Peptides against a protein of PDB entry 5ZKO. Designs and how they scored, part 14

Target 1, 44 residues: chain A of PDB entry 5ZKO
Amino acid sequence: SASNPRKFSEKIALQKQRQAEETAAFEEVMMDIGSTRLQAQKLR

## One batch from the design tools (peptide; aimed at target 1 R18 E22 V29)

Design b2_p16_2_s3 (made by RFdiffusion4, then SolubleMPNN; from b2_p16_2, 14 letters changed)
Fold by OpenDDE base, seed 2:
Structure b2_p16_2_s3 (fold): chain B 44 residues (1-44), chain C 44 residues (1-44), chain A 16 residues (1-16)
Amino acid sequence: as target 1 above (44 residues)
Amino acid sequence: as target 1 above (44 residues)
Amino acid sequence: LKLLEIQAAFREFQAL
């Protein structure tokens, strides 16, 4: 909020942290799927 | 979805784009607040 | 990974 610019900056910092964590989590899910697919291909 | 990894990757790319746009919008708001504050200080 | 877990992770990512 305009009345609390310092608190606003803290909210932005927390949001950026969350964004990074969620991105990492989602990339991990994709890597796990990729690994499982590779394993399945080797068994064919 | 695991059945459509390519489409899944496209969804991730779109989400990353949206997150970048949201981040830019928040930064713009903070800059506007900063500018307004600077103007108010000059008028004191 | 279960499909449900993938869908849950995607919903969490969208909640940013």
Scores: peptide ipSAE 0.177, ipTM 0.627, DockQ to the pose 0.108
OpenDDE base, seeds 1, 3, 4, 5: peptide ipSAE 0.150, 0.170, 0.170, 0.174; ipTM 0.630, 0.621, 0.614, 0.617

Design b2_p16_2_s4 (made by RFdiffusion4, then SolubleMPNN; from b2_p16_2, 14 letters changed)
Fold by OpenDDE base, seed 1:
Structure b2_p16_2_s4 (fold): chain B 44 residues (1-44), chain C 44 residues (1-44), chain A 16 residues (1-16)
Amino acid sequence: as target 1 above (44 residues)
Amino acid sequence: as target 1 above (44 residues)
Amino acid sequence: LRLLEIQEAFRRFEAL
């Protein structure tokens, strides 16, 4: 908000960072699922 | 994956929990922005 | 989907 622009900017920046980390973690999980599926298919 | 369904289910569950927590944190930030804006408007 | 929605909300916030 206009009353505390720095404070809000900092909160938003922190939240953006957290969301980026969560996105990366999600992508890692999806990679694990995909990789394991591929490995299982190679064994068949 | 089919080879370790429990492990993947646990990873997905954990990630869903984290995303829910980050969503709640975002909503709190947005509430703060909205509340501060409203307070500033009341003072004018 | 929720994460994407939040990311879009941030983009809109920065554009204001």
Scores: peptide ipSAE 0.192, ipTM 0.631, DockQ to the pose 0.135
OpenDDE base, seeds 2, 3, 4, 5: peptide ipSAE 0.181, 0.168, 0.180, 0.183; ipTM 0.619, 0.620, 0.631, 0.624; seeds 2, 5 fail the geometry check

Design b2_p16_3 (made by RFdiffusion4)
Pose (drawn by RFdiffusion4):
Structure b2_p16_3 (pose): chain A 43 residues (1-43), chain B 44 residues (1-44), chain P 16 residues (1-16)
Amino acid sequence: ASNPRKFSEKIALQKQRQAEETAAFEEVMMDIGSTRLQAQKLR
Amino acid sequence: as target 1 above (44 residues)
Amino acid sequence: LAEAIVKKAIAEALAE
């Protein structure tokens, strides 16, 4: 499972992991401004 | 073909070089991250 | 997960 044999299974796993990370990466970058505004509130 | 070499040896050395650079910068931002968490005590 | 996101951001900045 974690290390498939078929090339098709390997490609599907790499695409799955890539989609998860891009979904999580585009969430962290999505609301950075909300954190950048917190500093103006603190200063 | 400069960033994309033909020989596999040149490709492997290129990936090794980039990995060393990426890890070197990563080991710097995550290193002195403690000094930033100490600055947070000043606020509270 | 967070470290992988930071490492990806750094790799994207260096590739620029």

Design b2_p16_3_s1 (made by RFdiffusion4, then SolubleMPNN; from b2_p16_3, 11 letters changed)
Fold by OpenDDE base, seed 4:
Structure b2_p16_3_s1 (fold): chain B 44 residues (1-44), chain C 44 residues (1-44), chain A 16 residues (1-16)
Amino acid sequence: as target 1 above (44 residues)
Amino acid sequence: as target 1 above (44 residues)
Amino acid sequence: RLERLLRRAIREELEK
């Protein structure tokens, strides 16, 4: 069956969006963890 | 063992690069297929 | 695959 470039392009765009969202979520979590550790050190 | 965010960030960057390369390769192939089909129609 | 890597990294940081 002929691949539909338009439909495939849509799937690629959705995949790129998901990857960006996952990356942003990771960065947010890492920042929160880092901040928590820094705060814990300051309170010692 | 402490995860190294820097090393992980490098892995993410490499994965993004791979995805971009795969997308570009797909788009090139689809363009070639489309051009071939158009040429075949013009020769009929 | 990327999602699995992200989930792993998050988990590893939380376990410290």
Scores: peptide ipSAE 0.191, ipTM 0.598, DockQ to the pose 0.128
OpenDDE base, seeds 1, 2, 3, 5: peptide ipSAE 0.171, 0.143, 0.175, 0.175; ipTM 0.631, 0.602, 0.622, 0.623; seed 5 fails the geometry check

Design b2_p16_3_s2 (made by RFdiffusion4, then SolubleMPNN; from b2_p16_3, 10 letters changed)
Fold by OpenDDE base, seed 1:
Structure b2_p16_3_s2 (fold): chain B 44 residues (1-44), chain C 44 residues (1-44), chain A 16 residues (1-16)
Amino acid sequence: as target 1 above (44 residues)
Amino acid sequence: as target 1 above (44 residues)
Amino acid sequence: MMERIMRRAIREELDA
């Protein structure tokens, strides 16, 4: 559900949550790249 | 890596979209704060 | 910052 925070503090908290979720998604991508590289190196 | 560069590119594209959405949400919050501050100043 | 790291990571992946 779309949250509509009325208080500025709640709006900021929501923004911080989104930033954390984006960071987590980035880390997942980086982990996938790292694992792929490691696998490729082991096969050489 | 010989695996699927396109999959990684897609993941990055999605992440860029999320970052753009985060930026838009941040700008909205800042606009609300700015407008509230301006209104409060006008009422003094 | 994050975008720069991501671009680098993709480039490095393509070169591997």
Scores: peptide ipSAE 0.173, ipTM 0.629, DockQ to the pose 0.124
OpenDDE base, seeds 2, 3, 4, 5: peptide ipSAE 0.146, 0.169, 0.163, 0.148; ipTM 0.625, 0.633, 0.624, 0.625; seed 3 fails the geometry check

Design b2_p16_3_s3 (made by RFdiffusion4, then SolubleMPNN; from b2_p16_3, 11 letters changed)
Fold by OpenDDE base, seed 2:
Structure b2_p16_3_s3 (fold): chain B 44 residues (1-44), chain C 44 residues (1-44), chain A 16 residues (1-16)
Amino acid sequence: as target 1 above (44 residues)
Amino acid sequence: as target 1 above (44 residues)
Amino acid sequence: MLERLMRRAISAELAA
C-alpha cells in the first residue's frame, strides 16, 4: 500500500515517548543514589 | 539508609526491559518501512 | 546506553 508517513510519524512519536520515560527512570535512579550519598555524608 | 544495591539492581532490570521494548519497537518500524519499500519496488 | 550509565553510577556509589 501507499507509504503511511502518518503511521510512521506516530510510531516515531511513540519512540520519543519511550526514550523520555527511560530518561526519567534514569534520573530517578540517580536521584536515589544521590540521596544515599547525602545521607552517608551526614552520618560521618 | 544503607546502599540498596538490590533495589538499584531491580531498577536496572526494569531499564533493561524498557530498552528491549524500545529496540523491538524500532525494529517494527524499520520492518514496516522495509515492507513499504519492497512494495514500491514491486510496483515499478 | 542508560544501563551502562546506571551500572557505573551504582558502582561508584558502592565504592564511596
Scores: peptide ipSAE 0.183, ipTM 0.620, DockQ to the pose 0.130
OpenDDE base, seeds 1, 3, 4, 5: peptide ipSAE 0.178, 0.178, 0.177, 0.143; ipTM 0.624, 0.622, 0.612, 0.593

Design b2_p16_3_s4 (made by RFdiffusion4, then SolubleMPNN; from b2_p16_3, 9 letters changed)
Fold by OpenDDE base, seed 2:
Structure b2_p16_3_s4 (fold): chain B 44 residues (1-44), chain C 44 residues (1-44), chain A 16 residues (1-16)
Amino acid sequence: as target 1 above (44 residues)
Amino acid sequence: as target 1 above (44 residues)
Amino acid sequence: RMERIMRRAISEELAA
């Protein structure tokens, strides 16, 4: 059967993008939690 | 059975582990494809 | 989804 390596490369690239976006989202959440904790500590 | 980590940091760690495993799997596939193509070229 | 992509990539390359 005919292979379409260009389409496969595009699908892999899209998956890599999704992985990066998911990582960024988790890091953002952790940063927000850290900021909130720091604020709470300053108010004690 | 699926593990349910209690801590948010543990959930993030598991997600990052999954992302790394998925990345490794894609890299393995790409390596295999590259090797197969190289072999085919050598036989031409 | 990723597993599907990987399986397709492998199968198509082996069939070529």
Scores: peptide ipSAE 0.169, ipTM 0.642, DockQ to the pose 0.093
OpenDDE base, seeds 1, 3, 4, 5: peptide ipSAE 0.152, 0.168, 0.151, 0.158; ipTM 0.638, 0.637, 0.642, 0.658

Design b2_p16_4 (made by RFdiffusion4)
Pose (drawn by RFdiffusion4):
Structure b2_p16_4 (pose): chain A 43 residues (1-43), chain B 44 residues (1-44), chain P 16 residues (1-16)
Amino acid sequence: ASNPRKFSEKIALQKQRQAEETAAFEEVMMDIGSTRLQAQKLR
Amino acid sequence: as target 1 above (44 residues)
Amino acid sequence: AEELREQAEELLEAAE
């Protein structure tokens, strides 16, 4: 499972992990401005 | 073909070089991250 | 691979 044999299974796993990370990465970058506004509120 | 070499040896050395650079910068931002968490005590 | 490498550089720049 974590280390498949078939090349098709390996490609599917790499594409799955890539989609998860991009979904999580595009969430952290999505609302950075909300955190950047907190500093203006603090200063 | 400069960033994309033909020989596999040149490709492996290139990946090793980039991995060393990426890890070196990563070991810097995460290193003095404690000094930033201490600055947070000043606010509260 | 290059896409993942560029995303990792962008994440490091955002963390700085």

Design b2_p16_4_s1 (made by RFdiffusion4, then SolubleMPNN; from b2_p16_4, 14 letters changed)
Fold by OpenDDE base, seed 4:
Formats: structure tokens, sequence, C-alpha cells
Structure b2_p16_4_s1 (fold): chain B 44 residues (1-44), chain C 44 residues (1-44), chain A 16 residues (1-16)
């Protein structure tokens, strides 16, 4: 187990940060894909 | 931009996998914390 | 987490 409440809080904070980073990365990927799709539609 | 629909799908799948892994990691952290709390309560 | 999932779903719907 984690040793104390401070360590618990640190683990939670770190995981929340990681979740946020992965979300941001996903949104960037999706924006790139969406932009490409829109461009392709305009060129047709 | 990503080059083609197959590459788009691959990027999406990879990001979904990362999100799932981070969620699992978070749940493990929270379970460890919860278990420790329950144990402490029983010992009081 | 629910809101994150909703955003992901919205992105996927935009691509359909």
Amino acid sequence: as target 1 above (44 residues)
Amino acid sequence: as target 1 above (44 residues)
Amino acid sequence: QQQQQARRTAFLELLM
C-alpha cells in the first residue's frame, strides 16, 4: 500500500495529470483527422 | 496530416487504448487507497 | 471522466 495520505494525494494528482495529457493528445489527433476530412470534402 | 483513413483509424485505436490503460492505472491506485482506508478503520 | 467520454464520442460522430 501507499505509505501515507500525502503519498495517496500525490498518486491521485499524478494520475489526473496523465489523464489530462492523454485527453489532450487524443483531441489533437482527432482535430488533425477532422481537418483533413474537411479539406478533402472541399476539394471534391 | 495523417495520410489515409487506415492511418486515422490506427491513431484513434491507439489513443483509445492509452485512455483505457490510464483509467485502469487510476482505478488500481484508488483501490489501493480504499483498501488501506478500510484496513485502518477495522484496526481502530 | 463522463465528460471526456462524451467529447470522444462527439469527435467520432463528426467523422462519420
Scores: peptide ipSAE 0.262, ipTM 0.670, DockQ to the pose 0.079
OpenDDE base, seeds 1, 2, 3, 5: peptide ipSAE 0.195, 0.206, 0.268, 0.257; ipTM 0.644, 0.650, 0.671, 0.665; seed 3 fails the geometry check

Design b2_p16_4_s2 (made by RFdiffusion4, then SolubleMPNN; from b2_p16_4, 13 letters changed)
Fold by OpenDDE base, seed 3:
Structure b2_p16_4_s2 (fold): chain B 44 residues (1-44), chain C 44 residues (1-44), chain A 16 residues (1-16)
Amino acid sequence: as target 1 above (44 residues)
Amino acid sequence: as target 1 above (44 residues)
Amino acid sequence: QQEQQARRTAFLELLR
């Protein structure tokens, strides 16, 4: 049967969403680290 | 308390690993799509 | 990165 372009596009879209979520999680980790560093600096 | 550099590095490393895993999963999806398209072409 | 995430979200919305 002909390749279902919709199914392929859905797979790509879902995977891109996962990558975006992982990127957002990384940004959150980096922000947390940055905030911690800034707070430590303020307390000196 | 002083920011724990080890804990920060561990967080970064784990997040980078997760991003790499998601990238590998994306490549697998794209390979599967490509293979399906090639197979469909061969059957014509 | 924000623009990239926005594009991905928009793409998913088009598939609904």
Scores: peptide ipSAE 0.238, ipTM 0.669, DockQ to the pose 0.081
OpenDDE base, seeds 1, 2, 4, 5: peptide ipSAE 0.208, 0.237, 0.221, 0.212; ipTM 0.661, 0.668, 0.658, 0.664; seed 5 fails the geometry check

Design b2_p16_4_s3 (made by RFdiffusion4, then SolubleMPNN; from b2_p16_4, 14 letters changed)
Fold by OpenDDE base, seed 4:
Parts: C-alpha cells; structure tokens; sequence
Structure b2_p16_4_s3 (fold): chain B 44 residues (1-44), chain C 44 residues (1-44), chain A 16 residues (1-16)
C-alpha cells in the first residue's frame, strides 16, 4: 500500500536488480559465443 | 561451440525471453504501486 | 546499458 513506501522501493530495487542480472547474463552468453568462435578460428 | 549455431540461437532467444519477462514484471510492479496509490487517494 | 546497470546498483545501495 501507499503506506509502505519502503516496501515499494524495495520491490522496485529488486526488480531492477533482476533486470541487471538478466542483462549481465545476456552479455555473458554473447561473450561465450564470441570466445568459442575465436577459439575455433585459432584452432584452424 | 561454433559448430552449433542452432544452440547459440536458442541460447540467445531464451535469454531475450527472460529479459522481456523481467521487463514485463517491472511494469507490473510499477502498475501495482500506482494503482495502490490511486486507491489510497480515492479512499481519503 | 552500463550506465543503466550502474544506476540500478546505486539504487540498491541507497535502499540498504
């Protein structure tokens, strides 16, 4: 409720954290794919 | 590995889906907070 | 993206 602004802030913060984590995970996936490709090239 | 492009595509797609889900969840949180505030105002 | 992540981190820190 509007009487719990701290709880609202916490909910927002937690959700933003989750978004950040998902973004980081995406970047990691892309890095892994990129590194794998580079590795394959080096092994040729 | 670079020899599994389909798997790479799947990983990317899944990660994009998760990002979209987290975005939707954030919007829902914001809507809920907004509606709660409006409700509180109406009850005054 | 990096700036957005930094803002998120900062926001979380302010809530501690």
Amino acid sequence: as target 1 above (44 residues)
Amino acid sequence: as target 1 above (44 residues)
Amino acid sequence: QQQQQQRRTAFLELLR
Scores: peptide ipSAE 0.235, ipTM 0.669, DockQ to the pose 0.088
OpenDDE base, seeds 1, 2, 3, 5: peptide ipSAE 0.229, 0.231, 0.227, 0.229; ipTM 0.661, 0.662, 0.663, 0.660

Design b2_p16_4_s4 (made by RFdiffusion4, then SolubleMPNN; from b2_p16_4, 14 letters changed)
Fold by OpenDDE base, seed 4:
Structure b2_p16_4_s4 (fold): chain B 44 residues (1-44), chain C 44 residues (1-44), chain A 16 residues (1-16)
Amino acid sequence: as target 1 above (44 residues)
Amino acid sequence: as target 1 above (44 residues)
Amino acid sequence: QQQQQQRRTAFLELLM
């Protein structure tokens, strides 16, 4: 376990970044699905 | 863009898993910090 | 965060 507060802050910051990136990736997946659905509806 | 619903469901499921894993990793970071804090308090 | 994820999940379910 890191005992240095700076190390803790760095770990937290990195983890927050990872979560933000995963959120962005999820939103991209949703956009892709939404786009596909919209296109399919237009073609009907 | 995948047009197959099965492909969509797979993408969603994988992304959900990633987010859950990142959440668990964050909780581990927080536990590590908490444990360190508790230990430091005991040693005072 | 949990509620946000739930909303996103619900949105995806609507799209499928």
Scores: peptide ipSAE 0.250, ipTM 0.663, DockQ to the pose 0.082
OpenDDE base, seeds 1, 2, 3, 5: peptide ipSAE 0.219, 0.208, 0.207, 0.244; ipTM 0.647, 0.646, 0.644, 0.658

Design b2_p16_5_s1 (made by RFdiffusion4, then SolubleMPNN; its pose is not in this set)
Fold by OpenDDE base, seed 5:
Structure b2_p16_5_s1 (fold): chain B 44 residues (1-44), chain C 44 residues (1-44), chain A 16 residues (1-16)
Amino acid sequence: as target 1 above (44 residues)
Amino acid sequence: as target 1 above (44 residues)
Amino acid sequence: RLLALQAAAFEAAAKA
């Protein structure tokens, strides 16, 4: 089947977006944990 | 609200899974592109 | 520290 460079470029772009979104979600989780640790430290 | 370490660990585990799945999807796209390029080269 | 290691692993995977 004819390689459609446009379709591949689109697929790559979409995948990069997904990777970035998943990374952002991970960072959010880590920030929540960090905040909780800071709070626990303050209460000691 | 009480930090539930169990819930955080679960959230991290799920996020790791998502990251791995997105990476695998990206690699699949790249392999498809590589295969297509190889085919085009053979036809020249 | 363990969480920092996990974050680094994630970043490495995202760039691979």
Scores: peptide ipSAE 0.196, ipTM 0.668, DockQ to the pose 0.201
OpenDDE base, seeds 1, 2, 3, 4: peptide ipSAE 0.196, 0.188, 0.189, 0.185; ipTM 0.664, 0.665, 0.668, 0.666

Design b2_p16_5_s2 (made by RFdiffusion4, then SolubleMPNN; its pose is not in this set)
Fold by OpenDDE base, seed 4:
Structure b2_p16_5_s2 (fold): chain B 44 residues (1-44), chain C 44 residues (1-44), chain A 16 residues (1-16)
Amino acid sequence: as target 1 above (44 residues)
Amino acid sequence: as target 1 above (44 residues)
Amino acid sequence: RLLELQAAFFKRQQEE
């Protein structure tokens, strides 16, 4: 709750962790796409 | 839709924007708490 | 393949 700084900071920390995980997942997908494109280009 | 690469890329871009905005909002709240605490400490 | 990867990404994001 907004009235409990400790609980609020905990929620923010968890949200930051989630955002980092989401970013990592995005970067993984983009890396896979890039690798696939590079491989396809090398085979042409 | 999953069949439209442009729509997918748009959704991913919007997701990244949302993550940045959510981060900024949480940081703003934490800054306000920090500023209030600093002011209270200076007045003691 | 690109569309499959994008779909997999969104699925993972919904599970968080």
Scores: peptide ipSAE 0.176, ipTM 0.631, DockQ to the pose 0.089
OpenDDE base, seeds 1, 2, 3, 5: peptide ipSAE 0.150, 0.144, 0.158, 0.163; ipTM 0.649, 0.647, 0.626, 0.624

Design b2_p16_5_s3 (made by RFdiffusion4, then SolubleMPNN; its pose is not in this set)
Fold by OpenDDE base, seed 2:
Order: sequence, then structure tokens, then C-alpha cells
Structure b2_p16_5_s3 (fold): chain B 44 residues (1-44), chain C 44 residues (1-44), chain A 16 residues (1-16)
Amino acid sequence: as target 1 above (44 residues)
Amino acid sequence: as target 1 above (44 residues)
Amino acid sequence: RLLELQAARFRAEQEA
């Protein structure tokens, strides 16, 4: 198949975007857990 | 809301799985690019 | 807060 370097770069860019979004979602989960821990600590 | 640490751990596990899948997809894209480069090199 | 975590994941899945 004819190699289209522009198509490869686009695929890489899209994949990097997905990885960044997944990382952001993970960080949000961890932040919410941290907030919950802080709340629990205040109630102890 | 009542904190369910089991639910948090499950969500973290699922998020880690998704990140791993996205990483694998990225690696597949890079492998395809590498293979194409090798083919192009052979044709030079 | 669990619902917010689910919503965050859902948003990431829709963007991807």
C-alpha cells in the first residue's frame, strides 16, 4: 500500500490525544479519591 | 456519599486497562510506520 | 462522587 506520511502523523496525533484524555480521566479519578480521603479524615 | 474503596479500586483498574489499550494501539501504529520505513528503505 | 468518576470516564471515552 502507498505510504502516506501525512496519514501516519495524523494517526500518531490522534493516538497521543487519546492517551492524554485517558491520563486526564485517571487524574480526575485520583483527585476525587483524594478529596474523599480528606473528607473522611475530617470526620474521624 | 458513602465512600466505597472497592468501587474506587475497580475504577482505577478499569482506567489502567484503558490506558494500556491506548498504549498498545499507539505501539501498533508505530510498528506499522516502522515496517513501512523498512519497506521504503529496501526500495531505495 | 462515584457518579462523577463515572461521568469523567464517560467523557474521556466519548472524546477518544
Scores: peptide ipSAE 0.232, ipTM 0.690, DockQ to the pose 0.095
OpenDDE base, seeds 1, 3, 4, 5: peptide ipSAE 0.232, 0.224, 0.212, 0.229; ipTM 0.687, 0.684, 0.672, 0.683; seeds 1, 3, 5 fail the geometry check

Design b2_p16_5_s4 (made by RFdiffusion4, then SolubleMPNN; its pose is not in this set)
Fold by OpenDDE base, seed 4:
Structure b2_p16_5_s4 (fold): chain B 44 residues (1-44), chain C 44 residues (1-44), chain A 16 residues (1-16)
Amino acid sequence: as target 1 above (44 residues)
Amino acid sequence: as target 1 above (44 residues)
Amino acid sequence: RLLELQAARFARQQAE
């Protein structure tokens, strides 16, 4: 199927959004680890 | 909850895997665009 | 485009 340039740009934009969301999820994981470490320090 | 270091390493590994899978999906999108362009050249 | 394809392959190899 000859997808038009507009459809290509949408596919690229959607994929970039997914990668950004996965990066945000990674940052959340790292923050959760940091918070757990901080709690462990307070309990020691 | 005091998650142990093993659980932290698993969370990081799973997130790295997801990011790599999203990058692979991006490569597929770009290859599809390239294939469509090649078809368009052959029809012109 | 070549750079993007190379980056995607590298990311897949790290996930394996």
Scores: peptide ipSAE 0.246, ipTM 0.701, DockQ to the pose 0.076
OpenDDE base, seeds 1, 2, 3, 5: peptide ipSAE 0.250, 0.235, 0.242, 0.244; ipTM 0.702, 0.696, 0.701, 0.703; seed 1 fails the geometry check

Design b2_p16_6 (made by RFdiffusion4)
Pose (drawn by RFdiffusion4):
Structure b2_p16_6 (pose): chain A 43 residues (1-43), chain B 44 residues (1-44), chain P 16 residues (1-16)
Amino acid sequence: ASNPRKFSEKIALQKQRQAEETAAFEEVMMDIGSTRLQAQKLR
Amino acid sequence: as target 1 above (44 residues)
Amino acid sequence: QLEHELEEREREEEEL
């Protein structure tokens, strides 16, 4: 499972992991401005 | 073909070089991250 | 960002 044999299974796993991470990466980058505004509120 | 070499040896050495660079910068931002968490005590 | 670049690099090495 974690280390498949078929190349098709390997490609599917790489694409799955890539989609997860891009979904999570585009969330952290999505609301950075909300955190950047917190500093202006603090200063 | 400069960033994309033909020989596999040149490709492996290139990946090894980039991995060393990416790890070196990563080991710097995450290193002095404690000094930033201490600055947070000043606010509260 | 650097952790993501390292994870992409690991994939490029596995593919190579």

Design b2_p16_6_s1 (made by RFdiffusion4, then SolubleMPNN; from b2_p16_6, 10 letters changed)
Fold by OpenDDE base, seed 3:
Formats: sequence, structure tokens, C-alpha cells
Structure b2_p16_6_s1 (fold): chain B 44 residues (1-44), chain C 44 residues (1-44), chain A 16 residues (1-16)
Amino acid sequence: as target 1 above (44 residues)
Amino acid sequence: as target 1 above (44 residues)
Amino acid sequence: SLQQRLAQLTAEQEEL
């Protein structure tokens, strides 16, 4: 049927947002790991 | 404080799952776009 | 990146 560029653009935009949020969440996890490692080093 | 490898591993595993799910959602969007393009071509 | 690819695809879809 008809191409719906707006709908596709919306879907893509939403997906970009989700990808960014998931990336940020991953980075937060990695930061927590890094912080834990740094703290452990300071205690040695 | 204490390193919690299990907790970090769990967080990483969950994040990998989410990344896979988001990738699948992206692929679905792309498939929809591709299908629309293919249909448009068939109508020409 | 995936985000860059998505942005490109958005632009392509607007040209349809």
C-alpha cells in the first residue's frame, strides 16, 4: 500500500532514542564496574 | 565497596539481551520499509 | 553507528 514516510521516520526516530537509552544504560553499568575496580584498588 | 562479579555479570547479560531485542526491533522496522518499497515497485 | 544508519534511513524514507 501507500508509502508512509512519516510513520517510518517516527519509528526510526523512536528506535534511535531507544538505542541511545540502551547505550547510556550500558555505559552506566560499565561505569559502576569501573568505579568498583577503582575503589578496590584504593583499598589495597 | 566489594566487587560483585555476579551482579555485574547479571547486569551485562541483561543489557546484552536488551541490545539484542532492540536490534530485532530495528530489523523489523527495516523489513517493513523494505516491504513497502518492494510493493511500490510492483505497482509500477 | 546504528544511530547514523537510522538517520540515513530516515532521510531516505522522506524521499519516497
Scores: peptide ipSAE 0.147, ipTM 0.640, DockQ to the pose 0.064
OpenDDE base, seeds 1, 2, 4, 5: peptide ipSAE 0.140, 0.135, 0.127, 0.144; ipTM 0.649, 0.638, 0.661, 0.637; seeds 1, 2, 4 fail the geometry check

Design b2_p16_6_s2 (made by RFdiffusion4, then SolubleMPNN; from b2_p16_6, 11 letters changed)
Fold by OpenDDE base, seed 2:
Structure b2_p16_6_s2 (fold): chain B 44 residues (1-44), chain C 44 residues (1-44), chain A 16 residues (1-16)
Amino acid sequence: as target 1 above (44 residues)
Amino acid sequence: as target 1 above (44 residues)
Amino acid sequence: MLQQRLQQLTEEQEQL
């Protein structure tokens, strides 16, 4: 399999995209937790 | 938005799956790099 | 973790 340097660049770019998606999904979860906590505190 | 604890568990499970897929993709890239390096060394 | 993996990939790419 002729591993072209271009193939590595494309795979690295895909990893960067996955990282951004993971980060966005994590931030969404944390925001939802924060909102839920704030709501629970208002009910106390 | 009633953030059900179950929704968080599902989101965490999805994050674990994404992480496993990213790990598999990373390991594949590293294996390809290793194979390419080995081939390049054989040509030297 | 993913940032460290990306850095490792970049370092390995520079060696090719």
Scores: peptide ipSAE 0.244, ipTM 0.713, DockQ to the pose 0.039
OpenDDE base, seeds 1, 3, 4, 5: peptide ipSAE 0.237, 0.238, 0.165, 0.239; ipTM 0.711, 0.707, 0.670, 0.705

Design b2_p16_6_s3 (made by RFdiffusion4, then SolubleMPNN; from b2_p16_6, 11 letters changed)
Fold by OpenDDE base, seed 3:
Structure b2_p16_6_s3 (fold): chain B 44 residues (1-44), chain C 44 residues (1-44), chain A 16 residues (1-16)
Amino acid sequence: as target 1 above (44 residues)
Amino acid sequence: as target 1 above (44 residues)
Amino acid sequence: MLAQRLRQLTAEQEAL
C-alpha cells in the first residue's frame, strides 16, 4: 500500500538523524579527549 | 600508567573503524533501496 | 546497531 513507502522514508530519515547524532556524540568525545590530553600536557 | 593512553587510543581507533563500517553499510542500504525503488517503478 | 536496523529497513522495502 502507498502508506508503506512514506513510513519507510520516515524510518530512513530518523535513522539518518540518529547517525548524525551518533557522529556528533563521537566528535564531542574526541574533543573532550583532546582537551583532557592538552590539559594533562600543560600540567606537566 | 603509560599503557592506558595506548589502550585508549586503540579503543578510539576501533570506534572510528566501527563508525566507518556503519556508514558504509548505511550507504549500501540506501543504494539498494534506491535500486529497488527504481526497479519497482520500471515494472509498473 | 545502525547497520542491522538499516538491513531490516531494506528487507521491509524489498517486501513492498
Scores: peptide ipSAE 0.155, ipTM 0.610, DockQ to the pose 0.040
OpenDDE base, seeds 1, 2, 4, 5: peptide ipSAE 0.129, 0.130, 0.141, 0.122; ipTM 0.628, 0.620, 0.647, 0.612

Design b2_p16_6_s4 (made by RFdiffusion4, then SolubleMPNN; from b2_p16_6, 8 letters changed)
Fold by OpenDDE base, seed 5:
Structure b2_p16_6_s4 (fold): chain B 44 residues (1-44), chain C 44 residues (1-44), chain A 16 residues (1-16)
Amino acid sequence: as target 1 above (44 residues)
Amino acid sequence: as target 1 above (44 residues)
Amino acid sequence: SLEQRLRQLTREQEEL
C-alpha cells in the first residue's frame, strides 16, 4: 500500500498533542494532591 | 473517601511511563516511513 | 474527587 507520510505525520502530531494534554491534566491532579497534603499538614 | 496521595502519585507515574512508550512507538513509525522514503529515492 | 479525575485521565490515556 502506498505510504501517505503526510497523513501519518498529521496523525502522529495529533496524538502527541493529546499526550501533552493528558500530561498537563496529570500534573493538575498532582498539584491538587499536593495542595490537599499541605492542607492536611496545616490541620495537624 | 480518604485521599491516598502516594497511590495517586504512583498511578500518575505509571501513566506517564505509558505516554512515553506510546511516543516512542510513534517515533518508530516515523522512522520506518523515513526509511521507506529513502529507499524509494534510491530506486529512482 | 481526585480519584475520579485520575480514573478519567487513565481512560483517556488508554484511548490514545
Scores: peptide ipSAE 0.171, ipTM 0.664, DockQ to the pose 0.099
OpenDDE base, seeds 1, 2, 3, 4: peptide ipSAE 0.148, 0.167, 0.149, 0.168; ipTM 0.654, 0.658, 0.654, 0.663; seed 3 fails the geometry check

Design b2_p16_7 (made by RFdiffusion4)
Pose (drawn by RFdiffusion4):
Structure b2_p16_7 (pose): chain A 43 residues (1-43), chain B 44 residues (1-44), chain P 16 residues (1-16)
Amino acid sequence: ASNPRKFSEKIALQKQRQAEETAAFEEVMMDIGSTRLQAQKLR
Amino acid sequence: as target 1 above (44 residues)
Amino acid sequence: EEAEEAAEEALEAAEE
């Protein structure tokens, strides 16, 4: 499972992991401004 | 073909070079991250 | 190549 044999299974796993990371990466970058506004509130 | 070499040896050395650069910068931002968490005590 | 681009993007995001 974690290390498939078929090349089709390997490609599917790499695409799955990539989609998860991009979904999580585009969430962290999505609301950075909300954190950048917190500093203006603190200063 | 400069960033994309033909020989596999050149490709491997290129990936090794980039991995060393990416790890070197990563080991810097995560290193002095403690000094930033100490600055947070000043606020509270 | 795609993996190297994604690693560079993740490193730039960590530096921000």

